Peptides against a protein of PDB entry 5HOI. Designs and how they scored, part 4

Target 1, 351 residues: chain A of PDB entry 5HOI
Amino acid sequence: FRYMPFSPAGTPFGFTDRRYLTMNEVGYVSTVKNSEQYSITVSFFDVGRFREYHFEDLFGYDLCFLNEKGTLFGQSKTGQIQYRPHDSIHSNWTKIIPLQAGERITSVAATPVRVIVGTSLGYFRSFNQFGVPFAVEKTSPIVALTAQNYRVFSVHYSQFHGLSYSLSELGTSSKRYYKRECPLPMSLPNINSDMKKDANLDYYNFNPMGIKSLFFSSYGDPCIFGSDNTLLLLSKWRSPEESKWLPILDSNMEIWKMSGGKETTDIHVWPLALAYDTLNCILVKGKHIWPEFPLPLPSEMEIRMPVFVKSKLLEENKAILNKKNEIGADTEAEEGEEDKEIQIPVSMAAE

## One batch from the design tools (peptide; aimed at target 1 I255 E300)

Design b1_p30_6 (made by RFdiffusion4)
Pose (drawn by RFdiffusion4):
Parts: structure tokens; sequence; C-alpha cells
Structure b1_p30_6 (pose): chain A 322 residues (1-190, 198-318, 341-351), chain P 30 residues (1-30)
């Protein structure tokens, strides 16, 4: 099996010279093939706070993670990473991650206080926001990483367990695991979207902590999974809280559509900040549309019963209250 | 009472978000 470089809400090149590296509630990072180099553009949705800028990529970064304080870039092959703070007060720094034979950097993540690099051999290298290393750890092969403040949500893969996840906190003292390689019941992919599933074999469209600090993941099944009771290991449950396919179906008047798709950015309490993509492909294009907000609904709505009540989709009060 | 007023404001904001999302989906269907 070949591990692919992962970034939250990243898009493939397809038949174009440009794609999105990473995408969330802060903004979007795109890269354009420029003859022999690349042109990286860092954009923001709150235009008033941060200024959109661009720079020339002489290395071919294919890994990226965006937070409110800076942008982290990474190269899956050479192992070079660069952290660019949004404000000009703080300097950019660059490090090169040691990679063994065939070892690839599969995912990177950054917070205002931590920088995380994961490799295909299971190396977990952590730094502060300035590049000072804390500890190098060996874990299962990492395929996806996201972090919030001091906490890290990592998705692992092997030939035995399949997909597993670890939830840990990088405290000032030492590293503490909340959950260590527990089952991750995310649906795996089972065509026009072949380009995407070569770029992202797991179908993990994005993963992120919620605005209130709960781990979330959005697989190829277009269902938002939220980790509940992660503080008590014996009570941990993955809860499906939004069937985005059902919502587009309800808002489209019960019509099956093959051109409307959801691209996850982040979860804010009960609202999924996303990009509504219109077209044959399931990933967003250029220019990037304005973010949309989709309220989370428990998957308790049956299509057949909703069609009877309407004879937008009107929902029976008795069912809506449930 | 203050808690009931906060809940009513949250329901109004939710309905505004749902309406806006519905209008966006309708524009896509065109």
Amino acid sequence: FRYMPFSPAGTPFGFTDRRYLTMNEVGYVSTVKNSEQYSITVSFFDVGRFREYHFEDLFGYDLCFLNEKGTLFGQSKTGQIQYRPHDSIHSNWTKIIPLQAGERITSVAATPVRVIVGTSLGYFRSFNQFGVPFAVEKTSPIVALTAQNYRVFSVHYSQFHGLSYSLSELGTSSKRYYKRECPLPMSLPNDANLDYYNFNPMGIKSLFFSSYGDPCIFGSDNTLLLLSKWRSPEESKWLPILDSNMEIWKMSGGKETTDIHVWPLALAYDTLNCILVKGKHIWPEFPLPLPSEMEIRMPVFVKSKLLEENKEIQIPVSMAAE
Amino acid sequence: EEEEEEEEEEEEEKEEREKKFYEEVQELLE
C-alpha cells in the first residue's frame, strides 16, 4: 500500500496546474504549477484581520496546515517544512525532517504553540512554534494529523487493525494519551472521482477538532463523525451527527442530485462550515465559492416518510421534534 | 427567563442560517 500526502480539505490537481493544499475556517491555501516551480497563495475569509499574500515555492510543498496564527508547509519527499506566521513580527523558520528509505511525510499540523509532523513509518516529531524539538516518538504509520492548542488527533493505518486513531495532549511536562490507537469506524471508499481517491485513498475529506474541542472526521461517506466522551476511555463513542447527502436531498426538494457536494472546513458548535461544490467533481474548484453553513441533523430522517408528508421538503413536526 | 430568551434568540439565528442555506442550494439547482 502506498501512503499519500494528506492535508485537511486538500484537492488534487486533476487536469489543471493548480489545487488546494489545505482549507478550513481560517482560509484556503492554493498552489499553482509555475513552469518548474510553484506559486503558493495563502488566502483568508476574514479579510479584515489578515492580509492575503503569496510567495514562490522552490521546493514543491504538498503538505499544509493552517491556523489563526501561521501557516505550516511541508514536502512529503524531501522532508522540508516551513512555518510562516501571518504577522510579520515573527520570523519564518525552516527545518528538514530526517527521512529513511521510502519514508514519506504523510501529514502535518500546527497550532500557535505546537508543530506536528507525521511520517509513513510512524515517526511523531513535535516542535514549538519556533522549531525547537520536544521529543521524537515512534508510533503506528500516521496518515492524518490535526491539532488544537496542545491536543493532537492522529489517524493511523496498518495491515492488521486497519484505521485507528490516537488522541493525545502535548503538555508542558510530558505527552499524555487520552486514547491510544482505538478503532476508527470511518467508512472507507468502495468512476469520475478516481483522481481524488488516488490523491486521498482513505477518503478522509477533512478532520479537525470542533470549536469546543471534540475530534471530528469527514470521510468519503459524507457523514460528520464526532468523538463523544473521549475523556472517559470506556465511554468513547463515534456519533454520526450530520448526513450531508440527506441535507442536500432535503433542501433540493427531495430530488436526487449528482452535482451538489459538501466540502468540510470545520464544526462550530452545531454548524458545519463548508464549501458547496457544484459540478461533476466532488472537490471545489477555482475560484473558491463563499463558505456555507449547514446545521447538524441527527440521521433519523427517512426519505420515504418525508415524501409522504409533502404530498423545500417539509418535515412533520412529530418527526422534527424527535 | 433570561435563559428562555437566550434559547429563543439561538432558535431565530438557527432558522436564519437554515433559510440562507436553502437559498444557496436553490441557486445551485438553477

Design b1_p30_8_s2 (made by RFdiffusion4, then SolubleMPNN; its pose is not in this set)
Fold by OpenDDE base, seed 3:
Structure b1_p30_8_s2 (fold): chain B 351 residues (1-351), chain A 30 residues (1-30)
Amino acid sequence: as target 1 above (351 residues)
Amino acid sequence: MYISPRIYLPRKPPLKRVSAKEAIKKLLEE
């Protein structure tokens, strides 16, 4: 087994000179090989809100995380990271993460308020958005990271225990765990069965964990999309005893249903984000399970979330919007918005 | 004082999104 750099929905080069470093609901980051250099382009799906930009990469960034405020880049071997705000108001910054012999940065994440670096030795490094360090923690080896606001979803790997996950909050003074290195019930890629096609072997060599992406839902629930093409959502994570992974979508089954029961073995879902009850994804046709160039338009795949959750959340979101419109601009009311967790009733997941 | 982190619900960008059903239909016709 080899630790590889992971970025959410990143694609391999394959036989091409270009790949996606990352993609999500905000946009996509591509890199093109140019001799010993790379040209990076940061593209957005909302072209009215954001302007596409490019730059020359002399470092060979192989890690990337895109958010609404900027892009974090990392070089897995050298430990160099760079944060690039999308606006011209904030300056770019670069930092070198100290790495031990054989240590690699395996994943990076960035929110508007936090930067996180995870390594193959399990060093978890946290920074603010300006690259000021908070802490270094030793965990099990980190294979994937995502973050939303102050929350971090980390995936860990042990040769003895397989995959585990943590869910943590990075406050100003301390890290809080909601989940700490709990078992992750995700299947690893089966080399013997799944690797019969050369295209699958290339992807496995790029991403041995088969994690196509991980993200937080629009409701703040950790989501992971593995090699089995099942979307898992962590429900009830605030209640340690009630917390469970829900298989909320079998994407292969949904493609098959949507085709009218035709053969769909060459149609693949590439996950971007979960927004409410809709998986934002790229639909790909071909030998490769990942999108090539040009990037197809994102598709919306409806997830049958239990009706009761959708209605209650729509009412709560309307109530929050109405309260925000009635409270004039000046009151910094520290009203703790109770992060109301989506309780999916068990009975409706079986229909 | 636990400052409850404001859930920035990512505003659904006005993504030109295609329905997965329509996209699959198109991909099967190619």
Scores: peptide ipSAE 0.463, ipTM 0.733, DockQ to the pose 0.166
OpenDDE base, seeds 1, 2, 4, 5: peptide ipSAE 0.462, 0.460, 0.462, 0.461; ipTM 0.732, 0.729, 0.731, 0.732; seeds 1, 2 fail the geometry check

